# Ledger of designs, part 110: peptides against a protein of PDB entry 2QAS

Target 1, 120 residues: chain A of PDB entry 2QAS
Amino acid sequence: PPEDLMQYEAMAQDALRGVVKAALKKAAAPGGLPEPHHLYITFKTKAAGVSGPQDLLSKYPDEMTIVLQHQYWDLAPGETFFSVTLKFGGQPKRLSVPYAALTRFYDPSVQFALQFSAPE

## One batch from the design tools (peptide; made by RFdiffusion4, then SolubleMPNN)

Design b2_p27_1_s4 (from b2_p27_1, 8 letters changed)
Fold by OpenDDE base, seed 1:
Structure b2_p27_1_s4 (fold): chain B 120 residues (1-120), chain A 27 residues (1-27)
Amino acid sequence: as target 1 above (120 residues)
Amino acid sequence: ASSEPDPAEVAAAEALGPAQTAALAAA
Protein backbone atom coordinates (compact mmCIF):
# COMPACT_ATOMS: atom_id res chain seq x y z
CA PRO B 1 0.00 0.00 0.00
CA PRO B 2 1.10 3.57 -0.56
CA GLU B 3 3.04 5.24 2.24
CA ASP B 4 1.18 7.79 4.32
CA LEU B 5 3.55 10.71 4.50
CA MET B 6 0.95 12.87 6.21
CA GLN B 7 0.84 10.67 9.34
CA TYR B 8 -2.92 10.90 9.51
CA GLU B 9 -3.20 8.23 12.18
CA ALA B 10 -0.95 10.18 14.52
CA MET B 11 -2.90 13.36 13.82
CA ALA B 12 -6.14 11.61 14.67
CA GLN B 13 -4.67 10.18 17.86
CA ASP B 14 -3.49 13.59 18.97
CA ALA B 15 -6.88 15.09 18.23
CA LEU B 16 -8.54 12.44 20.35
CA ARG B 17 -6.09 13.07 23.17
CA GLY B 18 -7.45 16.59 23.01
CA VAL B 19 -10.82 15.22 24.03
CA VAL B 20 -9.27 13.94 27.24
CA LYS B 21 -7.65 17.29 27.89
CA ALA B 22 -10.92 19.08 27.31
CA ALA B 23 -12.79 16.67 29.56
CA LEU B 24 -10.26 17.18 32.34
CA LYS B 25 -10.57 20.93 31.99
CA LYS B 26 -14.29 20.57 32.50
CA ALA B 27 -13.62 18.39 35.52
CA ALA B 28 -11.27 21.00 36.95
CA ALA B 29 -13.75 23.85 36.58
CA PRO B 30 -15.78 25.04 39.56
CA GLY B 31 -18.48 22.53 40.30
CA GLY B 32 -16.60 19.70 38.65
CA LEU B 33 -18.09 17.30 36.16
CA PRO B 34 -21.84 17.27 35.77
CA GLU B 35 -23.36 14.28 37.49
CA PRO B 36 -23.17 11.40 36.78
CA HIS B 37 -20.10 11.83 34.60
CA HIS B 38 -16.84 10.43 35.91
CA LEU B 39 -13.60 9.46 34.26
CA TYR B 40 -11.46 6.35 34.09
CA ILE B 41 -8.04 7.17 32.71
CA THR B 42 -5.44 4.52 31.91
CA PHE B 43 -1.81 5.31 31.20
CA LYS B 44 1.58 3.69 30.85
CA THR B 45 3.32 4.18 34.17
CA LYS B 46 6.79 3.99 32.68
CA ALA B 47 6.13 6.48 29.90
CA ALA B 48 8.34 9.53 29.71
CA GLY B 49 7.08 12.33 31.90
CA VAL B 50 4.96 10.23 34.23
CA SER B 51 5.64 11.29 37.79
CA GLY B 52 4.40 10.02 41.12
CA PRO B 53 5.34 8.16 44.28
CA GLN B 54 7.78 5.34 43.67
CA ASP B 55 5.85 2.85 45.74
CA LEU B 56 2.66 3.58 43.84
CA LEU B 57 4.16 3.41 40.37
CA SER B 58 6.08 0.26 41.28
CA LYS B 59 2.80 -1.40 42.11
CA TYR B 60 1.68 -0.79 38.54
CA PRO B 61 4.69 -1.61 36.37
CA ASP B 62 2.82 -1.47 33.06
CA GLU B 63 -0.47 0.40 33.11
CA MET B 64 -2.46 2.13 35.78
CA THR B 65 -6.06 3.26 35.80
CA ILE B 66 -7.12 6.22 37.88
CA VAL B 67 -10.66 7.37 38.54
CA LEU B 68 -11.86 10.93 38.78
CA GLN B 69 -15.21 10.89 40.50
CA HIS B 70 -15.54 11.71 44.19
CA GLN B 71 -12.06 11.97 45.64
CA TYR B 72 -9.69 14.08 43.60
CA TRP B 73 -8.04 17.38 44.42
CA ASP B 74 -6.07 20.10 42.71
CA LEU B 75 -6.73 18.77 39.24
CA ALA B 76 -4.53 20.79 36.95
CA PRO B 77 -4.98 19.98 33.27
CA GLY B 78 -2.10 21.59 31.45
CA GLU B 79 -1.43 21.68 27.75
CA THR B 80 0.84 18.64 27.61
CA PHE B 81 0.12 16.90 30.90
CA PHE B 82 -2.26 16.94 33.81
CA SER B 83 -1.60 16.59 37.50
CA VAL B 84 -3.97 15.55 40.24
CA THR B 85 -4.01 14.53 43.86
CA LEU B 86 -5.72 11.22 44.56
CA LYS B 87 -6.13 8.96 47.55
CA PHE B 88 -4.43 5.58 47.58
CA GLY B 89 -4.92 3.55 50.70
CA GLY B 90 -6.20 6.68 52.32
CA GLN B 91 -3.04 8.60 51.55
CA PRO B 92 -3.00 11.56 49.19
CA LYS B 93 -0.60 11.14 46.28
CA ARG B 94 0.24 13.59 43.53
CA LEU B 95 0.40 12.24 39.99
CA SER B 96 1.58 13.95 36.85
CA VAL B 97 0.64 12.28 33.58
CA PRO B 98 1.41 13.42 30.05
CA TYR B 99 -1.48 13.03 27.67
CA ALA B 100 0.90 11.12 25.43
CA ALA B 101 1.10 8.39 28.06
CA LEU B 102 -2.62 7.64 27.93
CA THR B 103 -3.90 4.34 26.60
CA ARG B 104 -7.58 4.50 27.55
CA PHE B 105 -10.25 6.99 28.48
CA TYR B 106 -13.70 5.96 29.62
CA ASP B 107 -16.78 7.66 30.99
CA PRO B 108 -19.07 4.88 32.20
CA SER B 109 -22.02 7.21 32.64
CA VAL B 110 -22.48 7.52 28.90
CA GLN B 111 -20.26 4.63 27.81
CA PHE B 112 -17.91 6.93 25.96
CA ALA B 113 -14.57 5.27 25.30
CA LEU B 114 -11.30 6.12 23.63
CA GLN B 115 -8.17 4.06 23.11
CA PHE B 116 -4.74 5.38 22.29
CA SER B 117 -1.40 4.05 21.21
CA ALA B 118 1.20 5.08 23.75
CA PRO B 119 4.94 4.76 24.19
CA GLU B 120 6.39 1.95 26.26
CA ALA A 1 -14.27 6.51 45.15
CA SER A 2 -11.53 7.97 43.00
CA SER A 3 -8.42 5.81 42.72
CA GLU A 4 -10.15 3.07 44.65
CA PRO A 5 -12.85 2.29 42.15
CA ASP A 6 -15.42 -0.39 41.72
CA PRO A 7 -13.59 -3.39 40.27
CA ALA A 8 -16.52 -4.03 37.97
CA GLU A 9 -16.23 -0.62 36.40
CA VAL A 10 -12.48 -1.01 36.10
CA ALA A 11 -12.93 -4.31 34.33
CA ALA A 12 -15.44 -2.76 31.98
CA ALA A 13 -13.09 0.11 31.27
CA GLU A 14 -10.27 -2.32 30.54
CA ALA A 15 -12.37 -4.42 28.19
CA LEU A 16 -12.87 -1.90 25.42
CA GLY A 17 -11.57 -4.22 22.75
CA PRO A 18 -9.54 -3.13 19.76
CA ALA A 19 -11.89 -0.31 18.81
CA GLN A 20 -10.30 3.11 18.71
CA THR A 21 -13.49 4.82 19.81
CA ALA A 22 -16.93 3.96 21.07
CA ALA A 23 -20.17 5.79 20.44
CA LEU A 24 -21.48 8.17 23.02
CA ALA A 25 -24.54 6.57 24.54
CA ALA A 26 -27.51 8.13 26.25
CA ALA A 27 -26.89 9.01 29.86
Scores: peptide ipSAE 0.032, ipTM 0.546, DockQ to the pose 0.360
Fold by OpenDDE base, seed 5:
Structure b2_p27_1_s4 (fold): chain B 120 residues (1-120), chain A 27 residues (1-27)
Amino acid sequence: as target 1 above (120 residues)
Amino acid sequence: ASSEPDPAEVAAAEALGPAQTAALAAA
């Protein structure tokens, strides 16, 4: 097939990352996500811009899945990354994840799924 | 109520794309 000089695939991926950003902005609203919606987010822990506690990220050197449903705090969805506080071992930890680091997004309540190519 | 995710939902999420074990952080 002919070469795609428009890079439509990359454009589509960027648009779909926008869905995640929009969903997180909804989740960050005062009332949170409308029940029963909740989010499973998978990302490459060593991707550029990912930050969090050293001990936590060391335990999960490749990919990590976080769930935003029952207990999350201070969700801040920015334009290029989001940050959120989650409890690990009962202790609150702050994570910062660029949207470009995402590999999976899933809302089980409506079986909505997205897959992304992320840099290694 | 439980704060742990449903194992079936976790499995479904991990089944997106290549099936590789994902580290899970429960909220």
Scores: peptide ipSAE 0.021, ipTM 0.558, DockQ to the pose 0.186
Fold by OpenDDE base, seed 2:
Structure b2_p27_1_s4 (fold): chain B 120 residues (1-120), chain A 27 residues (1-27)
Amino acid sequence: as target 1 above (120 residues)
Amino acid sequence: ASSEPDPAEVAAAEALGPAQTAALAAA
């Protein structure tokens, strides 16, 4: 078959990662996400650029899913990564996740889902 | 109003593929 030198599929994937970024920016806006929207974000914990507490990341050596709904603070959706404070065991933990590390994005309220390939 | 995710919603999200879910702890 003909060789795709343009790498259209990769470009499409990158564009879709932009949807996640845009959604997070909406979540970070005053008032947060419009109800009943909330986000489930899955990412590779060992992907380059992922940062967080060692104890938390070691608990999920491959992937982990975080939920942005009721309790999240200082959500900062940057250009290449987002950071957010979440509570685990009652303790606030700061996570920084590059969009490139994402494997799944899901909003149960409207059953909107995206899947991505991430570093193995 | 629980701050933790709904089990049904977690299951739906995880059905998209394998993943460990980290539920948020209540304050």
Scores: peptide ipSAE 0.031, ipTM 0.584, DockQ to the pose 0.156
Fold by OpenDDE base, seed 4:
Structure b2_p27_1_s4 (fold): chain B 120 residues (1-120), chain A 27 residues (1-27)
Amino acid sequence: as target 1 above (120 residues)
Amino acid sequence: ASSEPDPAEVAAAEALGPAQTAALAAA
């Protein structure tokens, strides 16, 4: 097949990343996500811009999945990254994740899933 | 309680993701 010089797949991926951003903005609104919606978000922990507790990120050297359901606080979905406070082992941890670092997005309540190619 | 993911749901996400992503991108 002919070479795609337009990189349409990459454009589609970027558009789909917009879905994640929009979903997080809904989650950050007063009242949070409408029941029973909740999110499983997977990202590359070593991607540029990812920040959080060293011990936590070290435990997941490649990818890490976080859950936004009953326990998430101060969710701040910015234009290029989002930050959120979650409890791991009972301890609150602040994570900052660029949308470009995402590899998976899933809402089990409606079985909506997205997969992305993140920087290696 | 913890915000750590349920392995079963993570596995389900991995199984459904690729096919659904392709459908969404092609729509």
Scores: peptide ipSAE 0.034, ipTM 0.533, DockQ to the pose 0.666

Design b2_p27_2_s1 (from b2_p27_2, 9 letters changed)
Fold by OpenDDE base, seed 2:
Structure b2_p27_2_s1 (fold): chain B 120 residues (1-120), chain A 27 residues (1-27)
Amino acid sequence: as target 1 above (120 residues)
Amino acid sequence: LTPSFPSAEEVAAIEAQVAAHAPPLPR
C-alpha cells in the first residue's frame, strides 16, 4: 500500500488536541463553561512537561483523570500546556499538563470524547 | 481519528478513573 509521507494521522491528532485547548480556553473565560458542560481530562503523569506535587504524581504513576467542574481554580490554558489548581485532601495543588500528554478528553454533558496517543 | 460518543459502560469506566480531588459543588 502507498506510504503516507504527509503523515496525515499525526496532523489530525494535533488538530484534535487543538479542540482540547480551545475548550479549556472557554472554561477559563469569564463565566466558565456553559452549563452543564464540564471536562474529564486524562493524561500520562510521566510524560515530558507534566509537573505537580511529588506525592500526587507518585500516587498516579501512569495516568490520572481530573474533572474540571466547579471545584477548580486559576485555570490557565497556554499554547502548549495548561495549568490548574485542584484540591486534594482539602489542599490546593497546582498541576501543569502539556496538551501532548493527554490521552483522553471527555465532556459527559454531550458525551463528546477524544482519545490520543501520548508519549511515554 | 474522530470524535466519539461513548457507551454507558465506557462512561462509567471514565468516571471510575477520576483522581480524588474535591467534588463539584451543586449550584
Scores: peptide ipSAE 0.204, ipTM 0.792, DockQ to the pose 0.044
Fold by OpenDDE base, seed 4:
Structure b2_p27_2_s1 (fold): chain B 120 residues (1-120), chain A 27 residues (1-27)
Amino acid sequence: as target 1 above (120 residues)
Amino acid sequence: LTPSFPSAEEVAAIEAQVAAHAPPLPR
């Protein structure tokens, strides 16, 4: 097939990352997500800018999925990354994830899915 | 109650649902 020198697929994926950011901003607003919406977010744990507990990241050396439904706190969706507090082993842990690190975004309530190629 | 970190079973179920409604990423 012809070579795509414009890299349209990458541009499209970058645009769609904006959907994730917007969804997280809705989730962070007062009242949270409208029921029954909730989010499954998968990301590359070794991607640049990912920050979290070493024990957690060691358990998931490639990628991990987090659920934003009933047990999350202090969701802070920034412009390039979001941070959130989740309980792991009963202990609150802060995760910081660049949108560029995402590989999957899924809302089971409406079966809305996005998939991304993410850098290592 | 859904945990913050999904179980292996939940992850598998979600992946299956995603696969059913979204094309695989090109590789």
Scores: peptide ipSAE 0.024, ipTM 0.536, DockQ to the pose 0.496
Fold by OpenDDE base, seed 1:
Structure b2_p27_2_s1 (fold): chain B 120 residues (1-120), chain A 27 residues (1-27)
Amino acid sequence: as target 1 above (120 residues)
Amino acid sequence: LTPSFPSAEEVAAIEAQVAAHAPPLPR
């Protein structure tokens, strides 16, 4: 078979990462996500651009899954990454996650899931 | 790569992997 020099699969993955970005933008809009939608987001913690408290990220050396339902604050979905505040041990922590670091997206309300390859 | 609708087993695995942040409170 001929070589795919266009890397169409990678393009498709990027397009689907756009779904995550769009979903997060909906979540960040006034009123938040429409009930009962909520988001499970998994990412590689060692991927380039991932930022957060060292102790927190050290606790999750490979992947980390966060849930955006009711207890999240200051969700800021940018063009290349999103940031959000979550409470760990009762303390607010700021996470910054590039969309390229994502490995899974899941909305239980409609059982919709996406899976991605992400570099470490 | 396409959207998918995971099995019950896969759903359970996803939920079991969630980081220990504050649980969601009903509005």
Scores: peptide ipSAE 0.203, ipTM 0.774, DockQ to the pose 0.044
Fold by OpenDDE base, seed 3:
Structure b2_p27_2_s1 (fold): chain B 120 residues (1-120), chain A 27 residues (1-27)
Amino acid sequence: as target 1 above (120 residues)
Amino acid sequence: LTPSFPSAEEVAAIEAQVAAHAPPLPR
């Protein structure tokens, strides 16, 4: 088969990651997500750029999923990563996750799901 | 890759992997 010099597969992956970024930007806007939309985001905890409490990340050595619905604060969706504050054991913890670390994105309200291959 | 509708098994796996952060209660 002919060699793809355009890297279409990578472009497609980036486009889909763009959906996640766009969704998070909507979630971060005043008023948040329109009900009943909420987001399940799964990422590799050991991926480059992932930052958060060491004890928390150690508890989830491979992947962890966070749910963005109501109980989340200071969601900041940047161009390459997003950060958010969630409460664990009643204590607010800041997580920073690059979009490249994502492996799953799911909105159960409409059963919309995306899967990604993330580097370690 | 393209958007898809996950199976019941996949949904269960996603939910089972959710970190123990505060429940999604309305503000």
Scores: peptide ipSAE 0.226, ipTM 0.804, DockQ to the pose 0.045

Design b2_p27_2_s2 (from b2_p27_2, 11 letters changed)
Fold by OpenDDE base, seed 4:
Structure b2_p27_2_s2 (fold): chain B 120 residues (1-120), chain A 27 residues (1-27)
Amino acid sequence: as target 1 above (120 residues)
Amino acid sequence: LVPSFPSEAERAAIAAAVAAHAPPLPR
């Protein structure tokens, strides 16, 4: 097949990452997501820019999935990454995740799903 | 109450659901 020098698929992937960013911004707004919407977000923990507690990242050396439903705080969706506070082992832990690190996004309430190829 | 960090079994189920409903990954 012809060689794609435009890298259209990469552009499309980035556009779809924008959907995740937009969804997170809605989730971060006062009142959060409208019920029954909630989000499952999976990302590569070793991807550049990912930061969080060592104990948590050690438990998930490759990929981590977080659920944004009822137990999350201070969701802050920036332009290139989002951060959120979750409880792990009964303690609040802050995670910072670049959108480029994402591999899966899922809202089971409407079965909306996205998947991405993310570099480590 | 759904945990913030799903179990391995739940992660597998989610992966299957994503595979079924998400646009295919680039080749």
Scores: peptide ipSAE 0.591, ipTM 0.922, DockQ to the pose 0.585
Fold by OpenDDE base, seed 1:
Structure b2_p27_2_s2 (fold): chain B 120 residues (1-120), chain A 27 residues (1-27)
Amino acid sequence: as target 1 above (120 residues)
Amino acid sequence: LVPSFPSEAERAAIAAAVAAHAPPLPR
């Protein structure tokens, strides 16, 4: 097959990551997500740019899934990454996750799902 | 109430749901 010099598949993946970014921006807006919408987000913990507490990242050496429903605070969806505060072991922990690190996105309320090929 | 960090069983269920409903990964 002919060589794709446009990298269309990568562009499509980035566009889909844009859906996640947009969803997070909705979640961060006043009032949060409209019920019953909530988000399951999975990402590679060793991907470049992922930041968080050692104890939390050590528990999930490959992938981590977080749920954004009721128990999250200070969601800050930037242009290249988002950050959020979650409780782990009873203490608030700040996570920073580049959109490029994402592998799964799911909203069970409407069964909307996305999956991504994320580099290590 | 759903925990912020799902159990292994829940992660597996989500993975299955994503596989069933998400567009396929690039080849």
Scores: peptide ipSAE 0.580, ipTM 0.920, DockQ to the pose 0.580
Fold by OpenDDE base, seed 2:
Structure b2_p27_2_s2 (fold): chain B 120 residues (1-120), chain A 27 residues (1-27)
Amino acid sequence: as target 1 above (120 residues)
Amino acid sequence: LVPSFPSEAERAAIAAAVAAHAPPLPR
C-alpha cells in the first residue's frame, strides 16, 4: 500500500481530541452541560503530564475513569490539558489530565463515543 | 447520583459501549 506522508490518521486523532476539549469547555461554562448530557472520561494515569494525589493515582495504576455530571468543581479546560476537582474518600482532589492521555470519551445520554491511543 | 469514580463493573460497561459506538482505533 502507498505510504501516507500526510499522516492523516494522526491529524484525524488530533481533531477528535479537539471534540473532547470543546465538550469540556461547554461543561465549564456557567450552568454546565445541558441536561441530560454528562461525560465519562478515561485516561492513562502513567501518561506524561498526568498529575494528582498519590492516594488516588495509586488506586488506578493503569487507567482511570472519571464522571463529570453533578459532583465536580472548578473544571478548567486548557489548550493542552484540563484540570478538575473531584471528591475521593470525602476529600476534594485536583486532577490534571493532558488530552493526549485520553483513551475513552463517552456521553451515554446520546451514546456518543470516542477512543484514542494514548502513549505512556 | 453517579459516583465520580465508577466501579469496575461500570467501567466495563462503558468500555463495551465505547467499543460499540466509537470509531475504530487506527491500526
Scores: peptide ipSAE 0.594, ipTM 0.922, DockQ to the pose 0.561
Fold by OpenDDE base, seed 5:
Structure b2_p27_2_s2 (fold): chain B 120 residues (1-120), chain A 27 residues (1-27)
Amino acid sequence: as target 1 above (120 residues)
Amino acid sequence: LVPSFPSEAERAAIAAAVAAHAPPLPR
């Protein structure tokens, strides 16, 4: 097939990552997500830029799924990554996740889903 | 309240739901 010098597939994937970013910005707004919306976000824990407590990341050596509904704090969606505080073992833990590390996004309330290819 | 970190079984269910409802990945 002809060579795609525009790399449209990659651009389309990045555009879809923008949906996740936008959704997280809504979640970070005062009052959080409108009921009954809530988010399941999966990412590769060994992807570049992913950071968090060793004990938490060690439990999920490949992929981690987090649920943003009631038990999250200080959600900060940046332009290239988001950070959030979640309770693990009864203690608050801070995670930082680049959007490029995402593999799945799901809002079961309306069955909205996205999937992505992530490095490593 | 829903746990922040779902079980493996729930993750599998979510993966299946995503596969069913999400646009396909690029080839």
Scores: peptide ipSAE 0.587, ipTM 0.921, DockQ to the pose 0.615

Design b2_p27_2_s3 (from b2_p27_2, 12 letters changed)
Fold by OpenDDE base, seed 1:
Structure b2_p27_2_s3 (fold): chain B 120 residues (1-120), chain A 27 residues (1-27)
Amino acid sequence: as target 1 above (120 residues)
Amino acid sequence: LTPSFPSEEERAEIARLVAEHAPPLPR
């Protein structure tokens, strides 16, 4: 088959990552997500650009899933990554996750799902 | 309340649901 020098599949994946970014921007807006929408986000913890407390990342050496529904604070969706504060062991922990590290996105309220191939 | 960090069982369920409802990964 002909060689795809445009890398259309990568472009498509990136466009779909934009959906996650847009959803997070809605979540970060005043009032948060409109009920009953909430987000399950899975990412590779060893992917480039992922940062957080060592104890939390050690517990999830390969993949981590976070839920943005009830207890999250200071959600900051940037252009290339988002950061958010969650409680772990009763303490607030800050996570920073590049959109490129994502592997799954799910909103159970409407059964909307996306999956991605993420490099390490 | 749903925990911010789901259990292994819940993560597995979400993974199955995503596989069911998401567009397939490129091959």
Scores: peptide ipSAE 0.589, ipTM 0.923, DockQ to the pose 0.575
Fold by OpenDDE base, seed 2:
Structure b2_p27_2_s3 (fold): chain B 120 residues (1-120), chain A 27 residues (1-27)
Amino acid sequence: as target 1 above (120 residues)
Amino acid sequence: LTPSFPSEEERAEIARLVAEHAPPLPR
């Protein structure tokens, strides 16, 4: 088959990652997501740029799924990564996740889903 | 109240639902 020198697959993946970024920006806006929308986000915990507490990352050595619905604070969606505060073991923990580390995105309210190829 | 960190069982269910509803990964 002919060789793709345009890297269309990568471009398509980046575009889809943009959907996640946009959704998080909506979630971070005043008032949050319109009910009943909420987000399940899965990412590779060992991917470059992922940052968080050792105890939390140790519990999820490969992939972690977080739910943004009721218990999250200070969601900050940047251009290349987002950060958010969640409670783990009763304590607030800050996570920083590059969009490139994502493997799954799901909004069960409308069954909207995306999956991604991530490093590691 | 949905927890911020789903159980293994729920994660498996979400993975199944994503596989069902998401566009396929590049082959």
Scores: peptide ipSAE 0.562, ipTM 0.911, DockQ to the pose 0.603
Fold by OpenDDE base, seed 3:
Structure b2_p27_2_s3 (fold): chain B 120 residues (1-120), chain A 27 residues (1-27)
Amino acid sequence: as target 1 above (120 residues)
Amino acid sequence: LTPSFPSEEERAEIARLVAEHAPPLPR
C-alpha cells in the first residue's frame, strides 16, 4: 500500500488520547463525573514519565489499572499527564501518568472503550 | 465500594470488555 506521510494512524491515536484527557478534565471538575459514569484506566508502569510510590509500582511491574469512581482525590489532568491520589494499603499515594503510557480506557456505564499501543 | 486497584480477575474482565468494544489497535 502507499506510504502514509501524514501519519494518520498516529494522529488518530493522539486524538483518542485526547478523549481520555477530556474525560479526566470532566472528572476533575466540581462535582466529578455525572453518575453513573466512572473510569477504568490502564497504563504501563514502566513507561517514561510514570511516577509513584515504590511499593505501589513494585506491585504492578508491568501494567496497572486504576478506577476513578468512589475513592480518588486531587485529580489533576494536565496537558501531557495527569496525577491523582488513591489509597493503597490504607495510605494515600500520588500517581503521575503520562497520557502516552495509557493502554486501556473503559467506562462501564456506557461500555465506552479505547485501547492504545504504549511504548515499553 | 469499588476498589481503586482492581483484582486480577476484574482486570481480566475489563481487558476482555475493552477488546470487545474498543476500536482495534493500529497494525
Scores: peptide ipSAE 0.595, ipTM 0.924, DockQ to the pose 0.591
Fold by OpenDDE base, seed 5:
Structure b2_p27_2_s3 (fold): chain B 120 residues (1-120), chain A 27 residues (1-27)
Amino acid sequence: as target 1 above (120 residues)
Amino acid sequence: LTPSFPSEEERAEIARLVAEHAPPLPR
């Protein structure tokens, strides 16, 4: 097949990552997500830019799934990554995740799903 | 309350649901 010099698939993937960013921005707004919407987000923990406490990341050496529904604080969705505070082992832990590290996004309330190819 | 970090079993379920409802991964 002809060589795609435009890299359309990558652009399409980035556009879809934009959906996640937009959803997180809605979640970060006052009042949070409109019920019953809530999010399951999966990402590669070893991807470049992912940061968090060692004890947490060590438990999930490949992929980690976080649930943004009841217990999350200070969700800060930036332009290239988002950060959020979650409780792990009873302690608040701060995670920073680039959108490029995402592999899955799911909202059970409406069964909306997206999957991505991430680094690694 | 749903925990912030789901069990392996739940993660597997979500993975299956995503595979079922999400657009296919680009090659």
Scores: peptide ipSAE 0.552, ipTM 0.909, DockQ to the pose 0.621

Design b2_p27_2_s4 (from b2_p27_2, 13 letters changed)
Fold by OpenDDE base, seed 5:
Parts: C-alpha cells; structure tokens; sequence
Structure b2_p27_2_s4 (fold): chain B 120 residues (1-120), chain A 27 residues (1-27)
C-alpha cells in the first residue's frame, strides 16, 4: 500500500479524542451530565503522564476503567489531560490522565463508543 | 450508586461493547 505522509489515522484519532475532552467538559459543568448519560473511561495506567495513588495504579498494572456517574468529584478537564477525584478504599484519591493515554470511551446510555491506541 | 471502579468482568463487558459499537477509522 502507498505511504501515508499526511498521518490521517493519527489526525482522526486526535479528533476523536476531542470528543472525550468535550464530553468531560460537559460533565464538569454545573449540574453534571444530563441523565442518564454517564461515562466509562479506560486508559493505560503506565502511559506517560498518568498519575495517581500508588495502591490504585498497582491494582491495575496494565489498564483500568473508571466510571463517571455518581462517585466522582472535582472533575477538571484540561486541554491535554483531565484530573478527577475518586474514592478508593474509602478515601478520596486524585487521578490525572492524559487524553493520549485513553484506550476506550463508552456512554452506555446511548451505546456511544470510541477506541484508541495508546502508547505505554 | 454506581461505583467508580467496575469489576474486571464489567470492564471486559465494556470492552466488548466498545468493540461492537466503536467506529472504524477510514482506510
């Protein structure tokens, strides 16, 4: 096959990552997501820029999924990463995830899904 | 309330759902 010098697949992936960013910005707005919308977000825990509590990341050494519905706080969607507070072991834990680390995005309420390739 | 950290089985189910519904990139 001919060589793609435009890197179309990468551009398309980045565009789709923009959907996740936009969805998270809606979730972070006052009132949160309109019911029944909620988000399943999967990411590589060892990807560059991922940070969080060691006990949590050790529990999920490859990839993990978080659910943003009722048990999250202080969602802060930036331009290149988002951070969120989730309770683990009864304690609030701050998690920071670059959009580039994402592998899956899913809203089961409408069965909207996205897949991404993420480097470790 | 839905917990923030789904079980491994639920994660696998989500992965399957994503595989079934996610769009394929043009090629």
Amino acid sequence: as target 1 above (120 residues)
Amino acid sequence: LTPAFPSAAEQAAIAAAVAAHAPALPR
Scores: peptide ipSAE 0.480, ipTM 0.889, DockQ to the pose 0.650
Fold by OpenDDE base, seed 4:
Structure b2_p27_2_s4 (fold): chain B 120 residues (1-120), chain A 27 residues (1-27)
Amino acid sequence: as target 1 above (120 residues)
Amino acid sequence: LTPAFPSAAEQAAIAAAVAAHAPALPR
């Protein structure tokens, strides 16, 4: 097939990453997500800009998934990355993830899913 | 309560669900 010089897939993924950002902004608003909506977010742990607890990132050297439902605090969705506080090993840990590092987004309440290609 | 960090098994299940429900993009 002809070579896609427009890189439509990449452009589409960039647009869809905006959906994740928007969803996180909804989640960060007062009152959080409307029940029963909650979010599973998967990202490359070694991607540029990922920052978090060493023990957690070491446990998942490739990808890891977080769940934003019951146990998260101070969700801060920025323009290029989001950060959130999660308990790991009984301790609150701050995790920062660029949207470009995302590989999966899922809301099981309505089975809404997105998949992304993310470089390391 | 659903933990913030799902088990490996749950992560695999989520991956399967995403594969089943994510929209296909032109390749």
Scores: peptide ipSAE 0.466, ipTM 0.886, DockQ to the pose 0.662
Fold by OpenDDE base, seed 2:
Structure b2_p27_2_s4 (fold): chain B 120 residues (1-120), chain A 27 residues (1-27)
Amino acid sequence: as target 1 above (120 residues)
Amino acid sequence: LTPAFPSAAEQAAIAAAVAAHAPALPR
């Protein structure tokens, strides 16, 4: 097959990662997401730039999913990564995830889904 | 209230849903 010198897949994935960023910015706005919208986000826990509680990341050595609906605080969607406070073991923990680490994005309310390739 | 960290079973269900609804990108 012909060689793709344009790297369309990478460009498309980059554009679609922008959808996740935009959705998170909506979620971070006052009042949160318009009901019944809520987000399931899956990411590679060992990807560069991922940071969070050791006990949490150790429990999920490959990838993990977080739900942004009722149990999250101080969602901060930056340009290259987002951070959010979630309760683990009854305690608030700060999690930071680069958009490049994402593997899945899902809003079950409208069955909107995205799948991404993430390094290791 | 939905927990921030879904169970393994729920994670698998979400993965299946994503596989069913996500658009395929050219490879």
Scores: peptide ipSAE 0.460, ipTM 0.885, DockQ to the pose 0.668
Fold by OpenDDE base, seed 1:
Formats: C-alpha cells, sequence, structure tokens
Structure b2_p27_2_s4 (fold): chain B 120 residues (1-120), chain A 27 residues (1-27)
C-alpha cells in the first residue's frame, strides 16, 4: 500500500487525546464531573514528562491507571499535560502526566473508551 | 469509595473493556 506521509493515524490519535483533555477540563470545573461519570486513565510511567512519587512510579514500571472519581484533588488540566493530587500510602502526592503518555481512557458509566499508542 | 489506584484485576478488566469499546483507527 502507498506510504502515508501525512501521518493521519497520529493526527487522529492527537485529536482523540483532545477528548481526554476536554474531559479533564470538565472534571476540573466547578462541581466536577456530572454523576455518575468518572474517569480511568492509563499511561506509560516511563514516558517523557511523567513525574510523580518515586515509590508509585517504581511500583508500576510500565503502565499504571488512575481513577478520577472520589480520591483526587486539585486537578489541573494543562494544554500538554495534566496534574492531579492523589493519596498514596496515606499521603498526598502530585502526579503529572503528558497527554502523549496516555494509553487508555475509560468512563465506565457510559462505556466510553479510547486507546492510544504511547511513545514507550 | 473508589480508590485512586485500582487493583491489578480491575486494571485488567478496564483494559478488556477499553479493547471492546474503543474505536479503531486507520493504520
Amino acid sequence: as target 1 above (120 residues)
Amino acid sequence: LTPAFPSAAEQAAIAAAVAAHAPALPR
């Protein structure tokens, strides 16, 4: 088949990553997500730009999933990454995840799902 | 309350659900 020099697949994935960003912005707005919506977000822990507690990232050397429903604070969805405070080991930890690091997005309330190819 | 960090079993179930419901992209 002919080679794609436009990188349409990557463009499509980036567009879909925009859905995640938009969903997070809704979650960060006053009142949060409308019940019963909540978000499961999976990402590559070793992807460039990922930062968080060492013990957490070490526990999940490849991928990890976070749930944004009840146990999260100060969600800050930026343009290229989002950050959020989560409790790990009883302590609040700040996690920052570039949208490019995402591999899965899921809202079980309506079974909305997205898959992404991450850099690593 | 739903914890912020789901169990391995829950993560696997989520992965399966995503595989079942996520749209396909052209390659």
Scores: peptide ipSAE 0.471, ipTM 0.887, DockQ to the pose 0.672

